# Designs tried in a protein design run: peptides against a protein of PDB entry 3VA4. Part 63

Target 1, 107 residues: chain A of PDB entry 3VA4
Amino acid sequence: EPIGQLRLFSGTHGPERDFPLYLGKNVVGRSPDCSVALPFPSISKQHAVIEISAWNKAPILQDCGSLNGTQIVKPPRVLPPGVSHRLRDQELILFADFPCQYHRLDV

## One batch from the design tools (peptide; made by RFdiffusion4, then SolubleMPNN)

Design b2_p14_6_s2 (from b2_p14_6 with P1S D14E)
Fold by OpenDDE base, seed 3:
Structure b2_p14_6_s2 (fold): chain B 107 residues (1-107), chain A 14 residues (1-14)
Amino acid sequence: as target 1 above (107 residues)
Amino acid sequence: SPPPPVPPKPPVPE
Protein backbone atom coordinates (compact mmCIF):
# COMPACT_ATOMS: atom_id res chain seq x y z
CA GLU B 1 0.00 0.00 0.00
CA PRO B 2 1.48 3.35 -1.04
CA ILE B 3 1.97 5.97 1.65
CA GLY B 4 2.76 8.85 -0.62
CA GLN B 5 2.79 9.93 -4.22
CA LEU B 6 5.19 11.85 -6.39
CA ARG B 7 3.60 13.68 -9.29
CA LEU B 8 5.65 14.55 -12.34
CA PHE B 9 3.90 17.49 -13.96
CA SER B 10 3.07 17.43 -17.64
CA GLY B 11 5.50 19.12 -19.99
CA THR B 12 7.31 18.84 -23.27
CA HIS B 13 8.27 15.30 -22.25
CA GLY B 14 4.64 14.19 -22.11
CA PRO B 15 1.65 13.91 -19.79
CA GLU B 16 1.51 13.95 -16.02
CA ARG B 17 2.72 10.81 -14.27
CA ASP B 18 2.09 9.70 -10.69
CA PHE B 19 4.53 7.46 -8.85
CA PRO B 20 3.55 5.61 -5.68
CA LEU B 21 5.87 5.95 -2.69
CA TYR B 22 6.28 3.16 -0.15
CA LEU B 23 7.92 2.57 3.20
CA GLY B 24 11.69 2.55 2.87
CA LYS B 25 13.85 4.11 0.20
CA ASN B 26 12.25 5.34 -3.00
CA VAL B 27 15.06 6.12 -5.42
CA VAL B 28 14.53 8.86 -7.99
CA GLY B 29 16.62 8.52 -11.10
CA ARG B 30 17.06 7.81 -14.78
CA SER B 31 17.79 4.12 -14.25
CA PRO B 32 14.74 2.02 -15.14
CA ASP B 33 14.91 0.07 -11.88
CA CYS B 34 14.41 3.20 -9.75
CA SER B 35 11.18 3.41 -7.75
CA VAL B 36 10.62 6.77 -9.41
CA ALA B 37 12.05 6.22 -12.86
CA LEU B 38 12.48 9.48 -14.75
CA PRO B 39 13.94 8.37 -18.09
CA PHE B 40 15.29 11.76 -19.11
CA PRO B 41 18.87 12.70 -20.04
CA SER B 42 19.16 15.51 -17.48
CA ILE B 43 18.33 13.17 -14.60
CA SER B 44 21.17 11.26 -12.95
CA LYS B 45 20.96 7.46 -12.91
CA GLN B 46 20.73 7.69 -9.12
CA HIS B 47 19.52 11.25 -8.63
CA ALA B 48 17.83 11.44 -5.24
CA VAL B 49 16.09 9.35 -2.61
CA ILE B 50 12.82 9.78 -0.75
CA GLU B 51 12.91 7.75 2.45
CA ILE B 52 9.69 7.07 4.33
CA SER B 53 10.09 5.60 7.81
CA ALA B 54 6.42 5.55 8.85
CA TRP B 55 3.01 6.48 7.49
CA ASN B 56 2.66 9.33 9.99
CA LYS B 57 6.13 10.82 9.53
CA ALA B 58 7.30 13.28 6.92
CA PRO B 59 9.50 11.69 4.25
CA ILE B 60 13.16 12.60 3.98
CA LEU B 61 14.49 13.80 0.64
CA GLN B 62 18.20 13.63 -0.13
CA ASP B 63 20.08 14.48 -3.28
CA CYS B 64 22.53 11.72 -4.20
CA GLY B 65 25.17 13.93 -5.77
CA SER B 66 23.23 14.51 -8.95
CA LEU B 67 24.78 16.54 -11.72
CA ASN B 68 21.85 18.88 -12.26
CA GLY B 69 20.70 19.06 -8.68
CA THR B 70 17.60 18.83 -6.55
CA GLN B 71 15.79 21.97 -5.46
CA ILE B 72 12.88 22.94 -3.25
CA VAL B 73 10.72 25.62 -4.86
CA LYS B 74 9.14 27.42 -1.89
CA PRO B 75 11.14 28.70 -0.24
CA PRO B 76 13.88 28.28 -2.86
CA ARG B 77 16.64 25.95 -1.74
CA VAL B 78 19.24 23.87 -3.50
CA LEU B 79 19.78 20.64 -1.59
CA PRO B 80 23.43 19.81 -0.94
CA PRO B 81 24.25 16.14 -1.55
CA GLY B 82 23.33 13.87 1.33
CA VAL B 83 21.64 16.58 3.40
CA SER B 84 18.24 15.57 4.75
CA HIS B 85 15.19 17.62 3.89
CA ARG B 86 11.81 16.85 5.47
CA LEU B 87 9.13 16.93 2.79
CA ARG B 88 5.95 18.83 3.54
CA ASP B 89 2.68 17.73 2.00
CA GLN B 90 2.27 19.31 -1.42
CA GLU B 91 5.98 20.16 -1.55
CA LEU B 92 7.17 21.30 -4.97
CA ILE B 93 10.50 19.81 -6.03
CA LEU B 94 12.76 20.27 -9.02
CA PHE B 95 14.78 17.24 -10.07
CA ALA B 96 17.09 18.84 -12.59
CA ASP B 97 14.64 20.69 -14.86
CA PHE B 98 11.61 18.54 -14.03
CA PRO B 99 9.02 19.94 -11.62
CA CYS B 100 7.38 17.44 -9.30
CA GLN B 101 5.07 17.49 -6.30
CA TYR B 102 4.98 15.26 -3.24
CA HIS B 103 1.55 14.31 -1.91
CA ARG B 104 0.83 12.50 1.34
CA LEU B 105 -1.81 9.80 0.93
CA ASP B 106 -4.42 9.00 3.54
CA VAL B 107 -3.53 5.59 4.95
CA SER A 1 26.91 7.82 -18.66
CA PRO A 2 26.53 11.12 -16.82
CA PRO A 3 23.69 13.44 -17.77
CA PRO A 4 24.40 16.57 -19.77
CA PRO A 5 24.28 19.89 -17.95
CA VAL A 6 21.04 21.81 -18.41
CA PRO A 7 20.15 25.50 -18.63
CA PRO A 8 18.25 27.32 -15.86
CA LYS A 9 15.24 25.39 -14.59
CA PRO A 10 11.74 26.17 -15.84
CA PRO A 11 9.08 27.56 -13.52
CA VAL A 12 6.83 25.16 -11.64
CA PRO A 13 3.13 24.99 -12.45
CA GLU A 14 1.51 26.30 -9.28
Scores: peptide ipSAE 0.194, ipTM 0.812, DockQ to the pose 0.065
Fold by OpenDDE base, seed 2:
Structure b2_p14_6_s2 (fold): chain B 107 residues (1-107), chain A 14 residues (1-14)
Amino acid sequence: as target 1 above (107 residues)
Amino acid sequence: SPPPPVPPKPPVPE
């Protein structure tokens, strides 16, 4: 059923968490209505979106105009709001100051 | 409410 996973690494906030990613839009944000709910003050209510159009296609990540930004780790870059970034398997992402990793599931 | 601004976090070691 889920096509991918987004891992939130462990930290001062608590233990590691894994979020399933599905076909369509997976919203990342502080709002509890988000598919990837990160209930932390530095995260925007609607922070970013991971859109998966097909099970065999790389997801697209977009920042939604978040206050504290969305960054790719390798190579390091801040994503401009609304600009599409194609996620690679095992991609490391910073949502504000929270490190995450995208993982494609073999289904 | 809007989130408070925070400084960028250093990259995570792979």
Scores: peptide ipSAE 0.253, ipTM 0.830, DockQ to the pose 0.075
Fold by OpenDDE base, seed 4:
Structure b2_p14_6_s2 (fold): chain B 107 residues (1-107), chain A 14 residues (1-14)
Amino acid sequence: as target 1 above (107 residues)
Amino acid sequence: SPPPPVPPKPPVPE
């Protein structure tokens, strides 16, 4: 059962896509094996990880040393590789130049 | 293979 959702906004790449997020590690990356597969050139094969704990359903986002980075929109900041960032509901995230939004599900 | 570098995208509105 998904605990959260990551929405990839529509753009030149195509329509909007919603990815379910589960307990444990949800890898974001260009690799098709990723939970959140973003098949775009600017995305690293393993770009970032959204980890959701059973103890705290608030996700922790960490950039995995991606080439084009992971950024938080409000307040604007680039996430240093490996540094934990607790995601807030409705938070806007940029994986490289792709805007996404995290949504916490009430389950 | 590593991805090609791209210029940083400015903040987007909510």
Scores: peptide ipSAE 0.220, ipTM 0.810, DockQ to the pose 0.075
Fold by OpenDDE base, seed 1:
Structure b2_p14_6_s2 (fold): chain B 107 residues (1-107), chain A 14 residues (1-14)
Amino acid sequence: as target 1 above (107 residues)
Amino acid sequence: SPPPPVPPKPPVPE
């Protein structure tokens, strides 16, 4: 069962998409085998990872050394590669130029 | 192949 969800806002690429997030590592990237597959040129094959260690702990977001970066919207900040960032509920994230939002699911 | 570089995009309104 999913513990969280990552929403990719609608844009020129198409409609909004929701990706379920599970315990463990949820890889974000252009590669088709990623948990959160974002098949767009500006996204690195292995762009970032959202790791959820437990249902009662905040997920950890880490950029995997992506070319176009991973950013947090509030407060504005570019995440250094490999540095852990605890995701807050409803947090807005930019993977390259794609805005997304994480939200915790009540399960 | 590596992704093409893109300029930063303004975030969507909260």
Scores: peptide ipSAE 0.233, ipTM 0.823, DockQ to the pose 0.075

Design b2_p14_6_s3 (from b2_p14_6 with P1S P10A D14A)
Fold by OpenDDE base, seed 5:
Structure b2_p14_6_s3 (fold): chain B 107 residues (1-107), chain A 14 residues (1-14)
Amino acid sequence: as target 1 above (107 residues)
Amino acid sequence: SPPPPVPPKAPVPA
């Protein structure tokens, strides 16, 4: 059962996509085997990771040393590689130039 | 291979 959801907003690449997030590591990246596969050239093969340790704890987002970075939109902040960021519900994130939003699901 | 660099997209309100 998914604990969270990551929404990739629609854009020139296509319509929006919703990715379920589960306990453990949810890797965000261009590689097709990533939990959150973003098959776009500006995304690193393994771009970032959203780790959920428990349903009652905020997910942790970490950039994995991506080329084009990971940013929090509001307030604006570039995430240094490997630094843990606790995701807030409805958090807006930029993976390279792709805007996404984290949503906590009711469990 | 590393991806080509691109500027970040403007924030999208949600």
Scores: peptide ipSAE 0.109, ipTM 0.771, DockQ to the pose 0.087
Fold by OpenDDE base, seed 2:
Structure b2_p14_6_s3 (fold): chain B 107 residues (1-107), chain A 14 residues (1-14)
Amino acid sequence: as target 1 above (107 residues)
Amino acid sequence: SPPPPVPPKAPVPA
């Protein structure tokens, strides 16, 4: 069962999309085999990873050396490649120019 | 192929 969710907000690309997040590594990227597949030109094939070690622990987000980067919206911060960022519930994230939001599910 | 570059950040929904 999913223990988290990543929402891609609606935009010029289309309607909102919700991606379930599971224990382990949830890869975000343009490649179709990614757990969170964002099929857009500005997204790297392997853009970032959201790792969840336990249902009661905050996920860790890491940029995988993407071309257009991964950023935290508030407070603003560009994530250096490979550096761990512990996600807060309702955290707003930018993968390249695509705004997303992480939400912890009740388990 | 590598993705085309885009400006940092972008408008976010409320």
Scores: peptide ipSAE 0.097, ipTM 0.758, DockQ to the pose 0.077
Fold by OpenDDE base, seed 4:
Structure b2_p14_6_s3 (fold): chain B 107 residues (1-107), chain A 14 residues (1-14)
Amino acid sequence: as target 1 above (107 residues)
Amino acid sequence: SPPPPVPPKAPVPA
């Protein structure tokens, strides 16, 4: 069922967490009903979205107008709200100050 | 975990 995985690296907040990503919209945010729930105060309730379609399994990441932003690490880039970014396998992402990594699953 | 880049501004509660 899962098409990808988003890993939240370990840090002062606690241990690493792995979140499955599915076809459709995977919302990243502080709200507990988010697919990728990051219950930290610097994360917006609806922070970003990772959208995966059947015809294009490469995820599209969009910031949802978050307060503290969404960034790509290499090369460094702050994502403007609502602008689509196609995720590469193993891409490193910052949601606010939380480093994460996308992994494409073999499906 | 990889060291993150410096954010454009200090994160604040959202």
Scores: peptide ipSAE 0.060, ipTM 0.747, DockQ to the pose 0.420
Fold by OpenDDE base, seed 1:
Structure b2_p14_6_s3 (fold): chain B 107 residues (1-107), chain A 14 residues (1-14)
Amino acid sequence: as target 1 above (107 residues)
Amino acid sequence: SPPPPVPPKAPVPA
């Protein structure tokens, strides 16, 4: 069962999409085999990864050396490639220019 | 193939 969820807000690309996040590595990228598949040109094939070690621990987000980067909205900052960022519930993230939001599921 | 570069976009809708 999913431990968290990543929401891709609606935009010119289409309607809102919700992706379930599970224990382990949840890869975000353009490649169709990614857990969070974002089939958009500006997204790297392997863009970032959200790793969840346990249901009671905050997930860790890492940019995988993406071309257009991964950013945290508040406080504003670009995540350096490979550097761990502990996600807070309701965290707003930008993968390239695509705004998303992470939230922990009540499971 | 690498993705085309795109300028960073600002905050989510509302």
Scores: peptide ipSAE 0.102, ipTM 0.764, DockQ to the pose 0.076

Design b2_p14_6_s4 (from b2_p14_6 with P1S D14A)
Fold by OpenDDE base, seed 3:
Structure b2_p14_6_s4 (fold): chain B 107 residues (1-107), chain A 14 residues (1-14)
Amino acid sequence: as target 1 above (107 residues)
Amino acid sequence: SPPPPVPPKPPVPA
């Protein structure tokens, strides 16, 4: 049962996509076996990780030393590799040049 | 292989 959702907004790459997020580690990356598979050249094979410890706790986002970085949009903030960022509901995230949004599901 | 560098970040949807 998914605890959250990561939305990849529509763009030149194609339509919007919604990725379910589960308890544990949800890897974001270009590799097809990632939980959030973003098959785009600017995304690192293992770009970032969203870790969810419990349904009632905010997820932790960490950049995995990606080449093109992970950023929070509002307020603007580049995430240093390996540093934990607690995601807020409706948080807007840039993985490289791809805007996404985290949404907490009502479970 | 490493990904190519990206251009400046695009604006996000409102």
Scores: peptide ipSAE 0.112, ipTM 0.761, DockQ to the pose 0.077
Fold by OpenDDE base, seed 2:
Structure b2_p14_6_s4 (fold): chain B 107 residues (1-107), chain A 14 residues (1-14)
Amino acid sequence: as target 1 above (107 residues)
Amino acid sequence: SPPPPVPPKPPVPA
């Protein structure tokens, strides 16, 4: 059923983790009830949201007013809170200081 | 509680 995936790269926190993404809102944050739970102190409880409206449409990423921000890596850009960013396949994202990558699944 | 602030991480290839 997942139509996308968010990969948290390995680092000082531990090994790589892969999170499935579904239609609708996929919340990224430190709270355990988030779809993408990143249990790290620099991550806001509700940090960002990845919204997928259709299986054949690029997701929209929005920062939710996080303390340490959400950034696109290439080209580098800090996302203003609440402003929509259309994710490209293989997009590299920083949630605070944690590098992640979005990729579309073949469905 | 709010998370502790950390300096922005520079772009990395990952």
Scores: peptide ipSAE 0.092, ipTM 0.754, DockQ to the pose 0.053
Fold by OpenDDE base, seed 1:
Structure b2_p14_6_s4 (fold): chain B 107 residues (1-107), chain A 14 residues (1-14)
Amino acid sequence: as target 1 above (107 residues)
Amino acid sequence: SPPPPVPPKPPVPA
């Protein structure tokens, strides 16, 4: 069962999409086999990772050395590659130019 | 709907 959700907001690319997040590593990237597959040119094949070690712990977001970066929106912050960032519920994230939101599911 | 976004750096094909 999913423990979290990553929502890709609607935009010029199309409608909103929701991706389930599970225990372990949830890879965000352009590659179709990523847990969170964002099939857009500005997204790196392996862009970032959201790691969830336990259902009752905040996930850790790391940029994987992406070309266009990973940013936290509020307050604005560019994540250096490989640096762990603890995700807050409802946190807004930019993967390249694509706004997303992390949500912890009530399971 | 999403809140007003902060403009990111100009993206390029990755």
Scores: peptide ipSAE 0.119, ipTM 0.776, DockQ to the pose 0.457
Fold by OpenDDE base, seed 4:
Parts: sequence; C-alpha cells; structure tokens
Structure b2_p14_6_s4 (fold): chain B 107 residues (1-107), chain A 14 residues (1-14)
Amino acid sequence: as target 1 above (107 residues)
Amino acid sequence: SPPPPVPPKPPVPA
C-alpha cells in the first residue's frame, strides 16, 4: 500500500503525473527503473531518494549528488548531497527545474 | 552520461 504520493506538476514537458511512495527507498531519477522515473535530460539517473520508515511515516529526502540539485521551495533551500531532509505534508520540491509536491496519504 | 547543466529555477507557487 502506498504511504505517500509525489506529484509532478504539468509543464512544457507534459501533463501532471502522480507517483505512489512506499515504505523503504523510493528513488527519483532519469533511469527507467526508478520508483519515481523522471525521464528528462536535466535529471540525474539516480537523482534523489525518498525513504519512508515504518518507525516514522514522514519521508526523508536526500539528494544523491545530482548534477542539477534538489531544492525545497518554501523556505528556499538547496539540499546538500546526502543530507537528510524530513518532508512535510504538501512540501514543494524542485528536482533540477521540475516542480513536485509531496502528499502524505492517510493510511 | 551526466545530464546537461541548467540554471536554477526560482521558487514556484504551485
């Protein structure tokens, strides 16, 4: 069962897409085998990871040393590679130049 | 191959 959802907003790249997030590691990246596959040239093959623990269903976001970075929108902050960031419900995230939003599911 | 660099995007209201 999905614990959360990551929404990729619509843009010049195409329509909005929703990705389910599960317990464990949800890899964000350009590689097609990523849980959150973002097949865009500005996204690193292994860009970031959203890890959800059974102990705390609040996800931890980490940039994986991506070329174009991972940012939190409000307040604005670039995430240093490998540094854990606890995602808040409705958090707005930029993977490179792609805006996304995390939504916590009530399960 | 690494992705091409892009300029950082300003905060979005979405």
Scores: peptide ipSAE 0.098, ipTM 0.754, DockQ to the pose 0.064

Design b2_p14_7_s1 (from b2_p14_7, 9 letters changed)
Fold by OpenDDE base, seed 4:
Structure b2_p14_7_s1 (fold): chain B 107 residues (1-107), chain A 14 residues (1-14)
Amino acid sequence: as target 1 above (107 residues)
Amino acid sequence: SAAARLAAELAAAA
């Protein structure tokens, strides 16, 4: 069962989409085999990773050296590659220019 | 950035 959710807001690319997040590594990227597949040219094949552990339900987000970067919206922060960022519930994230929101599920 | 401002607006409206 999913422990979290990543919501991709609607935009010029199309409608809103929700992606379930599970224990372990959830890769965000353009490749179709990614857990969070964002099939857009500005997204790197393996763009970022959201890791959720059993002992710490707060996900850790890391950029994987993406071309167009990963940013936190508030407070604004560009994530350097490989630097761990602990996601808060309802946190707003930009993968390249695509706005997303993390939501912790009550499980 | 413009994208960040848009994200915040969308989240606030949700």
Scores: peptide ipSAE 0.129, ipTM 0.736, DockQ to the pose 0.033
Fold by OpenDDE base, seed 1:
Structure b2_p14_7_s1 (fold): chain B 107 residues (1-107), chain A 14 residues (1-14)
Amino acid sequence: as target 1 above (107 residues)
Amino acid sequence: SAAARLAAELAAAA
């Protein structure tokens, strides 16, 4: 049962894609075994992690020392590697230059 | 950035 969703908006790379997020660690990266697999050269193999706990179900986003970074769109903020950022519903995120949006599933 | 503006535009349009 997914607790959240990460949407990759459509772009030059292709159509929109939705990735389910579960309790525990959801790794975002270029590696095909990542929970959120973004197979693009500008994405690091293990770019970031979205961790959801059973306590509050509010995701914690951390950049994993990616080459091209992780940013919050509004308000604009570059996430320092390893620093926890609590995601709000509908939060807009840039992994490198790929726009994504977190959506909480009310389940 | 241009990418950030694009993300905002896409979210607003959806």
Scores: peptide ipSAE 0.130, ipTM 0.735, DockQ to the pose 0.032
Fold by OpenDDE base, seed 3:
Order: C-alpha cells, then sequence, then structure tokens
Structure b2_p14_7_s1 (fold): chain B 107 residues (1-107), chain A 14 residues (1-14)
C-alpha cells in the first residue's frame, strides 16, 4: 500500500502524473524500471532516491550524483550527492528542471 | 530559477 506520493506537475513534457511511494527505496530516474520513472533526457538513469523507512517518519531524499541535480524549492537548496534531506509534506522538488511535489498519503 | 518559480505557483494553485 502506498504511503506517499510524488506528483510531477504538468508541463511541456505532458500532463501531470502521480507516482505512488512505498516503504523502502523509491528510485527516481530515467530508467523505465524506476519507481518514479521520468523518461526525459535531462533526468539521469538513476537520478535520486526517496527512502521511506516507516509510515510515521519523514522520507529521505538523496541525489544519486545526477547530472542536472536535485533541488528543494522552498527554501532554495541544491542537494549535494548522497546527502540526506528529510522531506516535509508538500515539499516542492526540482529533478533537473522538472517541478514535483511530495505529499504524505492519509492511510 | 524559472522552474522553481513555476513550481511554487503550481503548488499554490493546487
Amino acid sequence: as target 1 above (107 residues)
Amino acid sequence: SAAARLAAELAAAA
């Protein structure tokens, strides 16, 4: 059962898409087998990872050494590769230049 | 960045 969601906002790439997030590691990347598959050339094959260790704990976002980076929007922050960032509910994230939003699901 | 501003606008409207 999904306990979180990552929303990719609509843009020139197409319509909005919602990706369920599960307990464990949810890989964000261009590779089709990623939990959050973003099939865009500016996204690295394995771009980032959202790890959820428990339903009652904030997920951890890590950039995986992506080419075009991972950023938090507010307050602005570029995530160094491999450094853990605890996601807040409604957190706005840029994977490369793709705006996304994490939210916790009410289960 | 422009992308960040867009994200904020979209989130605020959602």
Scores: peptide ipSAE 0.131, ipTM 0.737, DockQ to the pose 0.032
Fold by OpenDDE base, seed 2:
Structure b2_p14_7_s1 (fold): chain B 107 residues (1-107), chain A 14 residues (1-14)
Amino acid sequence: as target 1 above (107 residues)
Amino acid sequence: SAAARLAAELAAAA
């Protein structure tokens, strides 16, 4: 059962997509094996990871040394590779130039 | 950045 959700907003790439997030590591990347598969050239094969340790704890986002980076939108912050960032509910994230939003689900 | 501003706008509209 999903504990969170990552929304990819609509854009030139196509319509909005929602990805379920589960306990453990949820890899964000271009590879189809990723939990959050973003099949776009500017996304690294393994771009970032969202780790959820428990249903009652904030997820941890880490960039995996991606080519085009991972950023928090508000307040603006570029995430250095491998540095843990605790996600807040409704947090806005850029993977490369793709705008996304994390949402905590009630479970 | 322009991308960040777009993200905020899209989120607000959602």
Scores: peptide ipSAE 0.133, ipTM 0.740, DockQ to the pose 0.034

Design b2_p14_7_s2 (from b2_p14_7, 4 letters changed)
Fold by OpenDDE base, seed 5:
Structure b2_p14_7_s2 (fold): chain B 107 residues (1-107), chain A 14 residues (1-14)
Amino acid sequence: as target 1 above (107 residues)
Amino acid sequence: SLLERLLEELLSAL
């Protein structure tokens, strides 16, 4: 069962999508093999990773050296490649120009 | 920041 969720908000690209997040590495990227597959040209094939080490620990987000970057919305922060960012519940994230939100599931 | 506010407004409208 998923421990978290990443929501891609609706936009010009299409409708909202919810992606389950599991223990281990959840790769965000344009590749269809990614846990969070965002099939958009501005998203790198392997854009970022959300790693969940335990159900009771905050996930870690890292940009994987993406072309168009990964940003935290509030407070605003551009994530340097490979730098660990501890995700807070309800955190808003930009992958390139696509707004997303992380949500911790009550499991 | 301005960027933060713009993004918050965008997301709230979705």
Scores: peptide ipSAE 0.091, ipTM 0.657, DockQ to the pose 0.032
Fold by OpenDDE base, seed 2:
Structure b2_p14_7_s2 (fold): chain B 107 residues (1-107), chain A 14 residues (1-14)
Amino acid sequence: as target 1 above (107 residues)
Amino acid sequence: SLLERLLEELLSAL
């Protein structure tokens, strides 16, 4: 069972999509091998990673040196490459220009 | 901030 969820909001790219997040490293990127595959040109092959070490611990988000960056919406913050950011439930994230939201599931 | 609020509203509508 997934521990979390990353929602990609609907947009010009298409409808909303929900990606399950599991224990370990969940890679966000353009590569089809990524846990969260975002097949868009502005997304790096391996854009960022959401690491979940335990169901009761906040996931850690890190930008992997992406070309177009990773940003937190509330409050606004640009994530420097490799710097750990603890995700809060309902956190709004921008991978390049794609708005997403992290959701902690009630496991 | 105002910018933050506007962004939240836009995203919530998507």
Scores: peptide ipSAE 0.077, ipTM 0.655, DockQ to the pose 0.029
Fold by OpenDDE base, seed 3:
Structure b2_p14_7_s2 (fold): chain B 107 residues (1-107), chain A 14 residues (1-14)
Amino acid sequence: as target 1 above (107 residues)
Amino acid sequence: SLLERLLEELLSAL
């Protein structure tokens, strides 16, 4: 069962979507093969990765060299490709222009 | 509301 969740907020693209996150690498990208599939032109095929190594450890977010970038909202930070960012519960993230939120689930 | 607070956080960061 999922250990975390990534929420894509509603917008012009459509309604809110919640994606389950599991142990291992959860790829965020436009490719339909991604764990978090965001089928939008501004999202790279393999945009970023959320890696969860254990249920009791904070996930690590890395940008994969995306075209339009990955950013943390508060405090604002652009993530250079390959640089590890430890996600906090309720972290707000921008993948390109799409606002998302990470949530730790109780399992 | 929670949604309003989230929106404020997003907007203040852009």
Scores: peptide ipSAE 0.110, ipTM 0.679, DockQ to the pose 0.025
Fold by OpenDDE base, seed 4:
Structure b2_p14_7_s2 (fold): chain B 107 residues (1-107), chain A 14 residues (1-14)
Amino acid sequence: as target 1 above (107 residues)
Amino acid sequence: SLLERLLEELLSAL
C-alpha cells in the first residue's frame, strides 16, 4: 500500500490528481512509465525522483537534471540536480511550473 | 521573501 501521496493541484491542465507513493523510487516525469506521470511538455521525461526507504518513511526528493527544474516553495529553494532534499509533510513543490503537495499517509 | 509570499498566496487560491 502507498506510504505517501503527491497531489497535483488543479490548473489550466485540468483537475487535481493524486498519485500514490510507494517504497523505493517514484519517478516524476512526462513519460507514461513514471510512477507520477505528468504528461506536460514542460516536464522532462524523467524529471525528478521521490525515494522512500524502508527505515525512513520521509521521502527524499531529487531533481534529475530536468530542463525546467524542481523547487521547494517554502522556504523557497531551487533544487540542484542530484542533491537530496528530505520532504516534510505537506511540503509544496514546483515541478517546472506545476504546483504539487506531498502528503504523508497514516500507515 | 517576496517570492515565497507570492507563491503562498497563489497556491492558497488553488
Scores: peptide ipSAE 0.078, ipTM 0.664, DockQ to the pose 0.031

Design b2_p14_7_s3 (from b2_p14_7, 4 letters changed)
Fold by OpenDDE base, seed 1:
Parts: C-alpha cells; structure tokens; sequence
Structure b2_p14_7_s3 (fold): chain B 107 residues (1-107), chain A 14 residues (1-14)
C-alpha cells in the first residue's frame, strides 16, 4: 500500500493527477518507467527521486541534476542536485514549472 | 517560472 501521495495540480497539461508513493525510490521524470511519470518536455527523463525508507516514513527528495530544477515553494528554495531535502506533509514542490504537493497518507 | 511560483504560493494559502 502507498505511504504517500504526490499530487500534480491541474494546468494546461490537463487535469489533476495523483501518484502513489511507496517504500523505496520513487523516481520523478519524463521517462515512462518512472514511478511518477510526467511526460512533459521540460521534465528531465530522470528529474528527481522521492525516497521513503522503512526507518522513517518522511520522504527524502533529491534533484537528480535536472535541466529545469526542483524547487520548494515555502519557504522558497532551489534544491541543489543530490542534496537531501526532507519533505513535510502538504509541502509544495515545483518540478520545473509544474506545481505538485506531497501528502503523507495515514497508514 | 515566476508565474508558477506565484500560483503555487497561492495554492498553498488555500
């Protein structure tokens, strides 16, 4: 069962989409085999990774050296590649210019 | 990207 959820807000790309997040590595990227597949040109094939460990269900977000970057909205922060950022519940994330929100599931 | 940031901030305030 999923431990978390990543919501992609609605936009010009289409309606809102929710992606389940599981224990282990959840890759965010344009490649179709990504756990969070965002098939948009501005998203890198391997854009970022959200890792959830058994030791701590709070996810770690890392940018994978993406072209257009990964940002936290509040407080605003650009994530340097490979630097761990611990996600808080309801945290807003920009993958390139796509606004997303992490939601911790109560399981 | 500035527009996206502003939108995201607004969304977070809801």
Amino acid sequence: as target 1 above (107 residues)
Amino acid sequence: SALARLLAELLSAL
Scores: peptide ipSAE 0.220, ipTM 0.752, DockQ to the pose 0.034
Fold by OpenDDE base, seed 3:
Structure b2_p14_7_s3 (fold): chain B 107 residues (1-107), chain A 14 residues (1-14)
Amino acid sequence: as target 1 above (107 residues)
Amino acid sequence: SALARLLAELLSAL
């Protein structure tokens, strides 16, 4: 079962979607092969990665050199490519202009 | 509303 969840909030693109996150690398991107597939033009084919090394450790988010960037909402932080950011539960993330939220699941 | 809370957080971050 999934260890975490990434929620894409509802918007002009449609209703909210929840993506399960598993151990290992969960790629966020426009490519349909991504664990978190966001099929939107402003999202890079491989935009970012959420790596979960263990169920009891905070995931690591890295931007993969995306065109339109990855940002943490509060406190505000632009993620330079390849720089590790440890995700907090309920953290709000912008992939390009798409607001998402990471949620740690109880397993 | 989760969306309302999100908006509040976005505004707070400015």
Scores: peptide ipSAE 0.219, ipTM 0.758, DockQ to the pose 0.025
Fold by OpenDDE base, seed 5:
Structure b2_p14_7_s3 (fold): chain B 107 residues (1-107), chain A 14 residues (1-14)
Amino acid sequence: as target 1 above (107 residues)
Amino acid sequence: SALARLLAELLSAL
């Protein structure tokens, strides 16, 4: 059962897409094997990871040494590779230039 | 819309 959701906002790439997030590691990347598959050339094959250790704990976002980076929108922050960032509900994230939003689901 | 809200947040973060 999904515990969270990552929304990719609409853009030149196409319509809005929602990705379910589960317990464990949810890899964000260009590879089709990723939990959050973003098939765009500016996204690294393994770009970032959202790890959910428990339903009642904030997920942890880490950049995986991506080429074009991972950023938090508000407050603005560039995420250095491997540094843990605790996601807040409704957090706005940029993977490269792609705007996304994390949403905690009521399970 | 969700996109409009995103844009508002982006602008407020500048």
Scores: peptide ipSAE 0.230, ipTM 0.762, DockQ to the pose 0.025
Fold by OpenDDE base, seed 2:
Formats: sequence, structure tokens, C-alpha cells
Structure b2_p14_7_s3 (fold): chain B 107 residues (1-107), chain A 14 residues (1-14)
Amino acid sequence: as target 1 above (107 residues)
Amino acid sequence: SALARLLAELLSAL
């Protein structure tokens, strides 16, 4: 059962999309095999990873050496490749220039 | 809306 959700906001690419996040590693990337598949040319095939170790722990976000980077919106932070960032509920994330939001599910 | 909140956060981060 999903522990969290990653929302891709609507934009020029199309409508909003919600991706379930599960225990373990949730890969974000352009590859269709990714848990969070963002099929856009500015997204790396394996762009980032959201790792959830337990249902009661904050997920860890890491950029995987993406071409166009991963950023936290508020407070602003550019994530260096491989450096762990603990996600807060409702955190806004930019994968390249695509705005997303992490949401913790209370189920 | 969620989009409005996003825009507000983006603007505040500039």
C-alpha cells in the first residue's frame, strides 16, 4: 500500500498526475520503468530517487546526477548529486523545471 | 487551488 504521493502539477506538458510512493526506492526519471515516470526530454532516464525506509519516517530524496538537476523550492536548495535530503510533508520539488509536491499519506 | 499555492511558493522563493 502506498505510503506517500508525488504530485506533478499541471502545465504545458498536460494535466496533473499523481504517483504513489511505496516502501523502498522510488525512482524518478524519464525511463518508463521508473516508479515516477516523467516522460520529458529534460528529465534524465534515472533522475532522482525517493527512498522510504518506514511508514513513520520521512522519505529521503537524492538526485542521481541528473542533467538538469533537482531543487527544493522553499527554502530554496539545489541538491548536489547523491546528497540525502529529508523530505517534509507538502514539500515542493523541481525535477529539472517540472514542479512537483510530496504528500505523506495518513492511512 | 494547488496551482495557486505553487505559484505563491515559487514567487516567495525568488
Scores: peptide ipSAE 0.227, ipTM 0.766, DockQ to the pose 0.025

